Peptides against a protein of PDB entry 5VVV. Designs and how they scored, part 29

Target 1, 276 residues: chain A of PDB entry 5VVV
Amino acid sequence: FLCGVVEGFYGRPWVMEQRKELFRRLQKWELNTYLYAPKDDYKHRMFWREMYSVEEAEQLMTLISAAREYEIEFIYAISPGLDITFSNPKEVSTLKRKLDQVSQFGCRSFALLFDDIDHNMCAADKEVFSSFAHAQVSITNEIYQYLGEPETFLFCPTEYCGTFCYPNVSQSPYLRTVGEKLLPGIEVLWTGPKVVSKEIPVESIEEVSKIIKRAPVIWDNIHANDYDQKRLFLGPYKGRSTELIPRLKGVLTNPNCEFEANYVAIHTLATWYKSN
Target 2, 276 residues: chain A of PDB entry 5VVV as posed
Amino acid sequence: FLCGVVEGFYGRPWVMEQRKELFRRLQKWELNTYLYAPKDDYKHRMFWREMYSVEEAEQLMTLISAAREYEIEFIYAISPGLDITFSNPKEVSTLKRKLDQVSQFGCRSFALLFDNIDHNMCAADKEVFSSFAHAQVSITNEIYQYLGEPETFLFCPTEYCGTFCYPNVSQSPYLRTVGEKLLPGIEVLWTGPKVVSKEIPVESIEEVSKIIKRAPVIWDNIHANDYDQKRLFLGPYKGRSTELIPRLKGVLTNPNCEFEANYVAIHTLATWYKSN

## One batch from the design tools (peptide; made by RFdiffusion4, then SolubleMPNN)

Design b1_p10_7_s2 (from b1_p10_7, 6 letters changed)
Fold by OpenDDE base, seed 5:
Structure b1_p10_7_s2 (fold): chain B 276 residues (1-276), chain A 10 residues (1-10)
Amino acid sequence: as target 1 above (276 residues)
Amino acid sequence: SELAKRFYSE
């Protein structure tokens, strides 16, 4: 069971010292996972093709080493979906080289994120792939196999919540393709019925699990505030029955942008997890 | 915007 934090918000990323402090807290609270997915980290999303500099490499190596020191699984995410051409072998090779670099930093767990992108394929991809889901699954499976089938590999679908599913969760052709064609060793990220789900009913997890043919990892936006920086979400982790735990592969909370605001959010997630 | 999607779904 993956339990911890995803740094998955828009806005100023956390600094390396904050991330190290997070790892100390995660260990102390008996949580086990950190997903590196800061939307405004340039080489994560907008410039995903760009290799890390020597200085950036040293920082990431230090961060990954710190995660290992605190027995936290460090998952490196990349979001190529803004402008990748899935059918172009050069794009696939560029993605492979980027993940090879991160693997050399000592990273062993990875994620491909296709959240918050346009649903339209380019003309070249339409000639090769039957649908957007087929294109995403093809590259994800290829990368997963290329990396030697790492123990933890995550996929974030473009339809990552109930409200983004067309026509709905149980009838989505996109999620059906993901469920049928995504390799079984790859985990699927899900935010619940909404992007920001006040509640995640057990029945909603049973519904999505059926179509994706696996238990999801919850990307939990309950404490996310990047969409409204005038608000801080300081309340406890709630609206999730502990009956979800045996029906999930994990829970990663995407909390407030302000690192200092997240004590209650993360601590109460830990209490929830231990209460099963 | 991506941020607007989160706001709308709250």
Scores: peptide ipSAE 0.113, ipTM 0.846, DockQ to the pose 0.319
Fold by OpenDDE base, seed 3:
Structure b1_p10_7_s2 (fold): chain B 276 residues (1-276), chain A 10 residues (1-10)
Amino acid sequence: as target 1 above (276 residues)
Amino acid sequence: SELAKRFYSE
């Protein structure tokens, strides 16, 4: 069971010292996972093709080593979906080289994120792939196999919550393709009925699990505030029955952008997890 | 905006 934090918000990423402090807190609270997915980290999303510089490499190696020191699984995410051409072998090769570099930093766990992108393929991809889901699954499976089938590999669908599913969760052709064609060793991220789910009913997890043919990892936006600068959610982790735990592969909270505001968010998640 | 998706879906 993956339990911890995803740094998955828009806005200023956390600094390396904040991330190291996070690992210390995660260990102390008996949590085990950090997903590196900061939307405004340039080489994560907007410039995903760009290799890390020598200086950036040193920082990432140090960060990954710190995660290992605190027994936290460091998952490196990349979000190529803004401008990748799935059918272009050069794009696939570029993605492989980027993940090879991160592997050399000592990273062993990875994620491909296709959240917050348009549902349209370019003309070249339409000639090769039957749907957007087919294109995403193809590259995800290829990367997963290329990396030697790492123990932890995550996929974030474009339809990552109930409200984004067309026509709905149980009838989504996109999620059906993901469930049928995504290799079984790849985990699927999900935010619940909504992007910011006040509640995640057990029945809603049973519904999505059926179509994706696996238990999801919850990307939980309950404490997210990147969408409203006036919002600071300091309440406890709630609206999730502990009956979800045996039905999930994990829970990763995407908390407030302000690192110092997240004590209650992360601590109450840890209490929730240990209560089962 | 991508940020608006989170607000819309709250």
Scores: peptide ipSAE 0.123, ipTM 0.854, DockQ to the pose 0.323
Fold by OpenDDE base, seed 1:
Structure b1_p10_7_s2 (fold): chain B 276 residues (1-276), chain A 10 residues (1-10)
Amino acid sequence: as target 1 above (276 residues)
Amino acid sequence: SELAKRFYSE
């Protein structure tokens, strides 16, 4: 069971010292996972093709080493979906080379994210792939196999919540393709019925699990505040039955942008997890 | 915007 934090918000990413402090807190609270997915980190999303510099490499190696010191699984995410051409072998090779570099930093766990992108393929991709889901699954499977089938590999679908599913969760051709074609060793991220789910009913997890043919990892936006700069979410982790735990592969909370605001959010997630 | 998607999906 993956339990911890995803740094998955828009806005200023956390600094390396904040991330190291996070790892110390995660260990202390018996949590085990950190997903690196900061939207405004340039080489994560906007400039995903760009290799890390020597200085950036040193920082990432130090961060990954710190995660290992605190027995926290460091998952490196990349979000190529803004402008990748899936059918272009040069794009695939660029993605492979980027993940090879991160592997050299000592990273062993990875994620490909296709959240917050347009549901359209370019003309070249339409000639090769039957659908957007087929294109995403093809590259994800290829990368997963290329990396030697890492123990932890995550996929974030474009339809990552109930409200984004067309026509709905149980009848989505996109999610059906993901469930049928995504290799079984790859985990699927999900935010619940909504992007910010006030509640995640057990029945809603059973519904999505059926179509994706696996238990999801929850990307939980309950404490996310990047969409409203005037709000801080300081309340406890709530609206999730502990009966969800045996029906999930994990829970990763995407909390407030302000690192110092997240004590209650993360601590109460840990209490929830240990209460099962 | 992506940020708007989060707000409107609460």
Scores: peptide ipSAE 0.134, ipTM 0.858, DockQ to the pose 0.319
Fold by OpenDDE base, seed 4:
Structure b1_p10_7_s2 (fold): chain B 276 residues (1-276), chain A 10 residues (1-10)
Amino acid sequence: as target 1 above (276 residues)
Amino acid sequence: SELAKRFYSE
C-alpha cells in the first residue's frame, strides 16, 4: 500500500530542504511514499525533453538519497503530454533518455502523467493509434518495459476523475482501453468522483476499479489549494472510509502549496491509514 | 487555465 504525499500542485515547488523535512515526517508517521510531480518544475512538464544540468542532477541525487535514508519510496513523475508526438520514435527515445538520466540518480520508481492535457491527437498520431488512450498506453507500456519493469510504475489518465469521464466512469471508452491494454504491473492514479473530491464513496472505487481492471492509487486533492490562492485547507483527512484501504493500491495526498500548512493534512492521513 | 479545471470540476 502506497501512502504518503504527491507534490503535484501548480505554483512554486517545494525547496529541497522542505522535501527532506517531509521525508522525516513521513517516516515518523509510518508513511512510505513521495511522488515528485511539481507542475511548475520546467523539466517535469513544459520542457520534459530537457536533460538535467550537472547542478540539477546533484540536487536530485541528494534528494533521492535522502528519501532512501528515511525509507521513503521516491517516485519520479514526468508529464510529456502537452506536446509529445506518441507515434514519433525520436520522442519516445527522448523520453527514454530522460528517464535513464533519472535512473542514474538512483531513482527506481516512476510515473507517466497525462493529466491536464487536451484530448486531441495530432495527425501523425491519428494515423498510428486508434484513440488517445491507445497512444498513451502504448508509450507507457514501452517505457515501463524499457526501464526493466520497475516495482512501482504509475500512470495518470487524462480522465483521472469521475467528472472527466465521457460519458461516465463505467462506460468510458478511454478508461476501458486503459484497463484492457495497460500492462497489469502499472498502477493507475485517480482523484475520485471529482478533481477535488469532498468524499470518495466505496462504490465509486468499485466502479473505477472494474473498468481499469485494478485497484487505483488515489491522488487525493482534498487539501490542494493551488486553484484558490486565498484558501488554506487546514482540516483533517476525512470523507474517506477506512473500508477504502483494502480496495486501493495507495493514497497520495496532494496538499497545500504552502509546505508549513500541511502538518494536519499529512498527520491525519497517517492516522486514517493506521486505523484500518 | 489548468488551475481553473480543478476549481470548476468541483
Scores: peptide ipSAE 0.117, ipTM 0.850, DockQ to the pose 0.383

Design b1_p10_7_s3 (from b1_p10_7, 5 letters changed)
Fold by OpenDDE base, seed 3:
Structure b1_p10_7_s3 (fold): chain B 276 residues (1-276), chain A 10 residues (1-10)
Amino acid sequence: as target 1 above (276 residues)
Amino acid sequence: SELNKRYYSE
């Protein structure tokens, strides 16, 4: 069971010292996972093709080593979906080389994120792939196999919540393709019925699990505030039955952008996880 | 761009 934090917000990423302090807190609270997915980290999303510099490599190696020291699984995410051409073997090779570099930093766990992108394929991809889901699954499976089938590999679908599913969760052709074609060792990220789910009913997890043919990892936006800079979520982790735990592969909270605001968010997630 | 915020459609 993956339980911890995703740094998955828009806005200024956390500094390396904040991330190390996070790992110490995660260990202290018997949480086990950090997903590196900061949307405004240039080489994560907008410039995903760019290799890390020597200085950036040293920082990432140090960060990954610190996660290991605190027994925290460091998952490196990349979000190529803004401008990748899935049918272009040069793009696939560029993605492979980027993840090879991160593997050299000692990273062993990875994520491909296709959240917050247009549902339309380019003309070249439409000639090769039957749908956007087929394109995403193809590259995800290829990368997963290329990396030697890592123990932890995550996929974030473009339809990552109930409200983004067309026509709905159980009938989505996109999620059906993901469920049928995504390799079984790849985990699927999900935010619940909404992007920010006030509640995640057990029945809603049973519904999505059926179509994706696996238990999801919850990307939980309950404490996210990147969409409203005037909002601060200081409340406990709630609206999730502990009966979800045996029906999930994990829960990763995407908390407030302000690192120091997240004590209650992360601590109450840890309490929730241990209460089962 | 509008894409820089999660459209958390409430």
Scores: peptide ipSAE 0.067, ipTM 0.782, DockQ to the pose 0.584
Fold by OpenDDE base, seed 1:
Structure b1_p10_7_s3 (fold): chain B 276 residues (1-276), chain A 10 residues (1-10)
Amino acid sequence: as target 1 above (276 residues)
Amino acid sequence: SELNKRYYSE
């Protein structure tokens, strides 16, 4: 069971010292996972093709080593979906080379994210792939196999919540293609019925699990504030039955942008997880 | 929409 934090918000990424302090807190609270997915980290999303510099490489190696010191699984995410051409072998090779570099930093766990992108393929991809889901699954499976089938590999669908599913969760052709064609060793990220789910009913997890043919990892936006920086979410982790735990592969909370605001959010997630 | 909240950071 993956339980911890995803740094998955828009806005200023956390500094390396905040991430190290997070790992210490995660270990202390018997949480086990950190997903590196900061939207405004240039080489994560907007400039995903760009290799890390020598200085950035040293910082990431130090961060990955710190995660290992605190027994925290460091998952490196990349979000190429803004401008990738899935049918272009050079784009696939560029993505492989970027993940090879991160593998050299000592990273062993990876995520490929297709959240917050347009549902339209370019003309070249439409000639090769029958749908956007087929394009995403093709590259995700190829990357997963290229990396030697790492123990932890995550996929974030473009339809990552109930409100984004067309026509709905159980009838989505996109999620059906993901469930049928995504390799079984790849985990699927999900935010619940909404982007910011006030509640995640058990029945809603049973519905999505049936179509994706696996238990999801919850990307939980309950404490996310990137959509309204005038608000801080200081309340406890709530609106999730502990009966979800045996029906999930994990829960990763995407909390407030302000690192110091997240004590209650993360601590109460840990209490929830241990109450099962 | 909830879409607009995360997408408007572009």
Scores: peptide ipSAE 0.074, ipTM 0.818, DockQ to the pose 0.198
Fold by OpenDDE base, seed 5:
Structure b1_p10_7_s3 (fold): chain B 276 residues (1-276), chain A 10 residues (1-10)
Amino acid sequence: as target 1 above (276 residues)
Amino acid sequence: SELNKRYYSE
């Protein structure tokens, strides 16, 4: 069971010292996972093709080593979906080289994120792939196999919540293709019925699990504030029954952008997890 | 903003 934090918000990323302090807190609270997915990290999303510099490499190696010191699984995410051409073998090769660099930093767990992108394929991809889901699954399976089938590999679908599913969760052709064609060792990220789910009913997890043919990992936006920086979400982790725990592969909270605001959010997630 | 795309599509 993956339980911890995703740094998955828009806005100023956390500094390396905040991330190290996070790992110490995660260990202390018996949590085990950190997903590196900061949307405004240039080499994560907007410039995903760009290799890390020597200085950036040293920082990432230090961060990955710190995660290992605190027994925290460090998952490196990349979000190529803004401008990747899935049918172009040069793009696939560029993605492989970027993940090879991160593997050299000592990273062993990875994620491909296709959240917050246009649902339309380019003309070249339409000639090769039957749908956008087929294109995403093809590259994700190829990258997963290329990396030697790592123990933890995550996929974030473009339809990552109930409200984004067309026509709905149980009838989505996109999620059906993901469930049928995504390799069984790849985990699927999900935010619940909404992007920011006030509640995640057990029945909603049973519905999505049926179509994706696996238990999801919850990307939980309950404490996310990137959509309204005038608000801080300081309340407890709530609206999730502990009956979800045996029906999930994990829960990763995407909390407030302000690192100092997240004590209650993360601590109460840990209490919830240990109450099962 | 990229934020607007995530939250205004609900």
Scores: peptide ipSAE 0.083, ipTM 0.812, DockQ to the pose 0.559
Fold by OpenDDE base, seed 4:
Structure b1_p10_7_s3 (fold): chain B 276 residues (1-276), chain A 10 residues (1-10)
Amino acid sequence: as target 1 above (276 residues)
Amino acid sequence: SELNKRYYSE
């Protein structure tokens, strides 16, 4: 069971010292996972093709080593979906080289994120792939196999919540393709009925699990404030039955942008996880 | 209910 934090917000990324303090807190609270997915890290999303500099490499190596010191699984995410041509072998090779560089930093767990992108394929991809889901699954499977089938590999769908599914969760052709074609060792991220789900009913997890043919990892936006940085979400982790735990592969909370605001959010997630 | 949507702003 993956339980911890995703740094997955828009806005200023956390500094390396905040991330190390996070790992110490995660260990202390018997949580086990950190997903590196800061939207405004330019080499994560906007410039996903760009290799890390020597200085950036040293920082990431130090961060990954610190995660290991605290027994925290460091998952590196990349979001190529803004401008990748899925059918172009050069794009696929560029993504491979970027993940090879990160693997050299000592990273062993990875994620491909296709959240918050347009549902349109370019003309070249339409000639090769039957749908956007087929294109995403093809590259995800190829990268997963290229990396030697790492123990933890995550996929974030473009339809990552109930309100983004067309026509709905159980009838989505996109999620059906993901469930049928995504390799079984790849985990699927999900935010519940909404982007920010006040509640995640058990029945909603059973519905999505059936179509994706696996238990999801919850990307939990309950404490996310990137959509309204004038608000801080200081309340406890709530609106999730402990009956979800045996029906999930994990829960990763995406909390407030302000690192200092997240003590209650993360601590109460840990209490929830241990209450089963 | 406000649809809490995340959007990438270019």
Scores: peptide ipSAE 0.077, ipTM 0.807, DockQ to the pose 0.167

Design b1_p10_8_s1 (from b1_p10_8, 4 letters changed)
Fold by OpenDDE base, seed 5:
Structure b1_p10_8_s1 (fold): chain B 276 residues (1-276), chain A 10 residues (1-10)
Amino acid sequence: as target 1 above (276 residues)
Amino acid sequence: SLLERRYKYV
């Protein structure tokens, strides 16, 4: 069971010292996972093709080493979906080389994220793939196999919550393709019925699990505040029955952008997790 | 806004 934090918000990324402090807190609270997915980290999303510099490499190696020191699984995410051409072998090779570099930093767990992108394929991809889901699954499976089938590999669908599913969760052709064609060793991220789910009913998890043919990892936006800069979400982790735990592969909270605001959010997630 | 950046494709 993956339990911890995803740094997955829009806004100023956390600094390395904050991330190290996070790892210390995660260990103390018996949580086990950190997903590196800061939307405004340039080489994560907007410039995903760009290799890390020597200085950036040193920082990432240090961060990954710190995660290992605190027994936290470090998952490196990349979001190529803004401008990748899935059918172009040069794009696939560029993605492979980027993840090879991160593997050299000591990273062993990875994620491909296709959230918050256009649902349309370019003309070249339409000639090769039957649908957008087929294109995403193809590259994800190829990358997963290329990396030697790492123990933890995550996929974030473009339809990552109930409200984004067309026509709905149980009838989505996109999610059906993901469920049927995504290799079984790849985990699927999900935010619940909404992008920010006040509640995640057990029945909603059973519904999505059926179509994706696996238990999801919750990307939990309950404490996310990147959509409302005037608010801090300081309340406890709630609206999730502990009956979800045996029906999930994990829970990663995507909390407030302000690192200092997240004590209650993360601590109460830990209490929730340990209560089952 | 951050909201626009997150939801511009929805």
Scores: peptide ipSAE 0.119, ipTM 0.840, DockQ to the pose 0.334
Fold by OpenDDE base, seed 4:
Structure b1_p10_8_s1 (fold): chain B 276 residues (1-276), chain A 10 residues (1-10)
Amino acid sequence: as target 1 above (276 residues)
Amino acid sequence: SLLERRYKYV
């Protein structure tokens, strides 16, 4: 069971010292996972093709080593979906080289994220792939296999919540393709019925699990404030029955952008997780 | 806005 934090917000990424402090807290609270997915980290999303500089490499190596020191699984995410051409072998090779570099930093767990992108394929991809889901699954499977089938590999669908599913969760052709064709060792991220789910009913997890043919990892936006930085979400982790725990592969909370605001959010997640 | 950035592709 993956339980911890995803740094998955829009806005200023956390600094390395904050991330190290996070690892200390996660260990102390018996959580086990950090997903590196800051939307405004340039080489994560907008410039995903760009290799890390020597300085950036040193920082990431240090960060990954710190995660290991605190027994936190460091998952490196990349979001190539803004401008990748899935059918272009050069793009695939570029993605491989980027993840090879991160592997050299000591990273062993990875994620491919296709959240918050256009649903349309380019003309070249339409000639090769039957659908957007087919294109995403193809590259995800290829990368997963290329990396030697890492112990933890995550996929974030474009339809990552109930409200984004067309026509709905149980009938989504996109999610059906993901469920049927995504290799079984790859986990699927999900935010619940909504992007920011006030509640995640057990029935909603059963519904999505059926179509994706696996238990999801919750990307939990309950404490996310990147959509309204005039607000801080300081309340407890709630609206999730502990009955979800045996029906999930994990929960990763995507909390407030302000690192200092997240004590209650993360601590109460830990309490929830240990109360099963 | 950050909200617009998050949802501009939805």
Scores: peptide ipSAE 0.110, ipTM 0.835, DockQ to the pose 0.326
Fold by OpenDDE base, seed 1:
Structure b1_p10_8_s1 (fold): chain B 276 residues (1-276), chain A 10 residues (1-10)
Amino acid sequence: as target 1 above (276 residues)
Amino acid sequence: SLLERRYKYV
C-alpha cells in the first residue's frame, strides 16, 4: 500500500530542504511514499524534454538519497502530454533518455502523467492511433518495459476523476482502453468522483476499479489549495471510509502549496491509514 | 488563473 504525499500542485515548488523535512515526517508517521510531480517545475512538464544540468542533477541525487535514508519511496513523475507527439520515435527516445538520466540519480520508481491536457491528438498521431487512450497506453507500456518493469510505475489518465469521464466512469471508452491495454504491473492514479472530492464513496472506487481492471492509487486533492490561494485547508483528512484501504493500491495526498500548512493534513492521513 | 490551468482542457 502506497501512502504519503504527492507534490502535484500548480505554484511554487517546495525547496529541497522542505522535501527532506517531509521525508523525516513521513518516516516518523510510518508513511512510505513521495511522488515528485510539481506542475511548475520546468523540466517536469513545460520543458520535459530538457535534461537536468550538472547542478540540478546533484540536487536530485541528494534528494533521492535523502528519501532512501528515511526509507521513503521516491517516485519521479514526468508530464509530457502538453506537446508530445506519441507517434514520433524521436519523442519516445527523448523521454527514454530523460528517465535514464533520472535512473542514474538512483531513482527506481516512476510515473507518467497525462492529467490537465487536451483530449485531442495531433494529425500525425491520428494516423497511427485509434484513440488518445491507445496513444497514451502505447507509450506508457513501452517506457515501463524499457525501464525493466520497475516495481512501482504509475499512470495518470486524462480522465482522472468521475466528472472528466465521458459519458461516465463505467461507460468511458477511454478508461476501458486503459483497463484493457495498460500492462497489469502499472498502477492508475485517480482523484475520486471530482478533481477535489469532498467524499470518496466505496461504490465509486468499485466502479472505477472494474473498468480499469485494478485497484487505483488515490491522488487526493482534499487539501489542495492551488485553485484558490486565498484559502488554506487546515482540517483533518476526512470523507474517506477506512473500508477504502483494502480496495486501493494507495493514497497520496496533494496538499496545500504552503509547506508549513500541511502538518494536520499529513498527520491525519497517517492516523486514517493506521486505523485499518 | 491557477484554476484555469488545472481545469483547462488545452
Scores: peptide ipSAE 0.098, ipTM 0.835, DockQ to the pose 0.405; fails the geometry check
Fold by OpenDDE base, seed 3:
Structure b1_p10_8_s1 (fold): chain B 276 residues (1-276), chain A 10 residues (1-10)
Amino acid sequence: as target 1 above (276 residues)
Amino acid sequence: SLLERRYKYV
């Protein structure tokens, strides 16, 4: 069971010292996972093709080593979906080389994220793939296999919550394709009925699990504040029955942008997890 | 914005 934090917000990424402090807190609270997915980290999303510089590489190697020191699984995410051409072998090879570099930093766990992108494919991709889901699954499977089928590999769908599913969760052709064609060793991220789900009913997890043919990992936006940084969400982790735990592969909270505001959010997640 | 799109149901 993956339990911890995803740094998945828009806004200023956390600094390396904050991330190291996070790992210490995660270990102390018996949590086990950090997903690196800061939307405004340039080489994560907007410039996903760009290799890390020597200085950036040193920072990431140090960060990954710190995660290992605290027994935290470091998952490196990349979000190529803004401008990747799925059918172009050069694009696929570029993605492979980027993830090879991160592997050399000592990273062993990875994620491909296709959240917050348009559903349309370019003309070249439409000639090769039957749908956007087919294109995403194809590259995800290829990358997963290329990396030697790492123990932890995550996929974030474009339809990552109930309200984004067309026509709905159980009948989504997109999610059906993901469920049927995504290799079984790849985990699927999900935010619940909404982007920010006040509650995640057990029945809603049973519904999505059926179509994706696996238990999801919850990307939990309950404490996310990147949509309104005038607000801080300081309340406890709630609206999730502990009956979800045996029905999930994990829970990763995407909390407030302000690192210092997240004590209650992360601590109460840990209490929730240990209460099972 | 992408942010506005992400949170359109919030």
Scores: peptide ipSAE 0.113, ipTM 0.830, DockQ to the pose 0.868

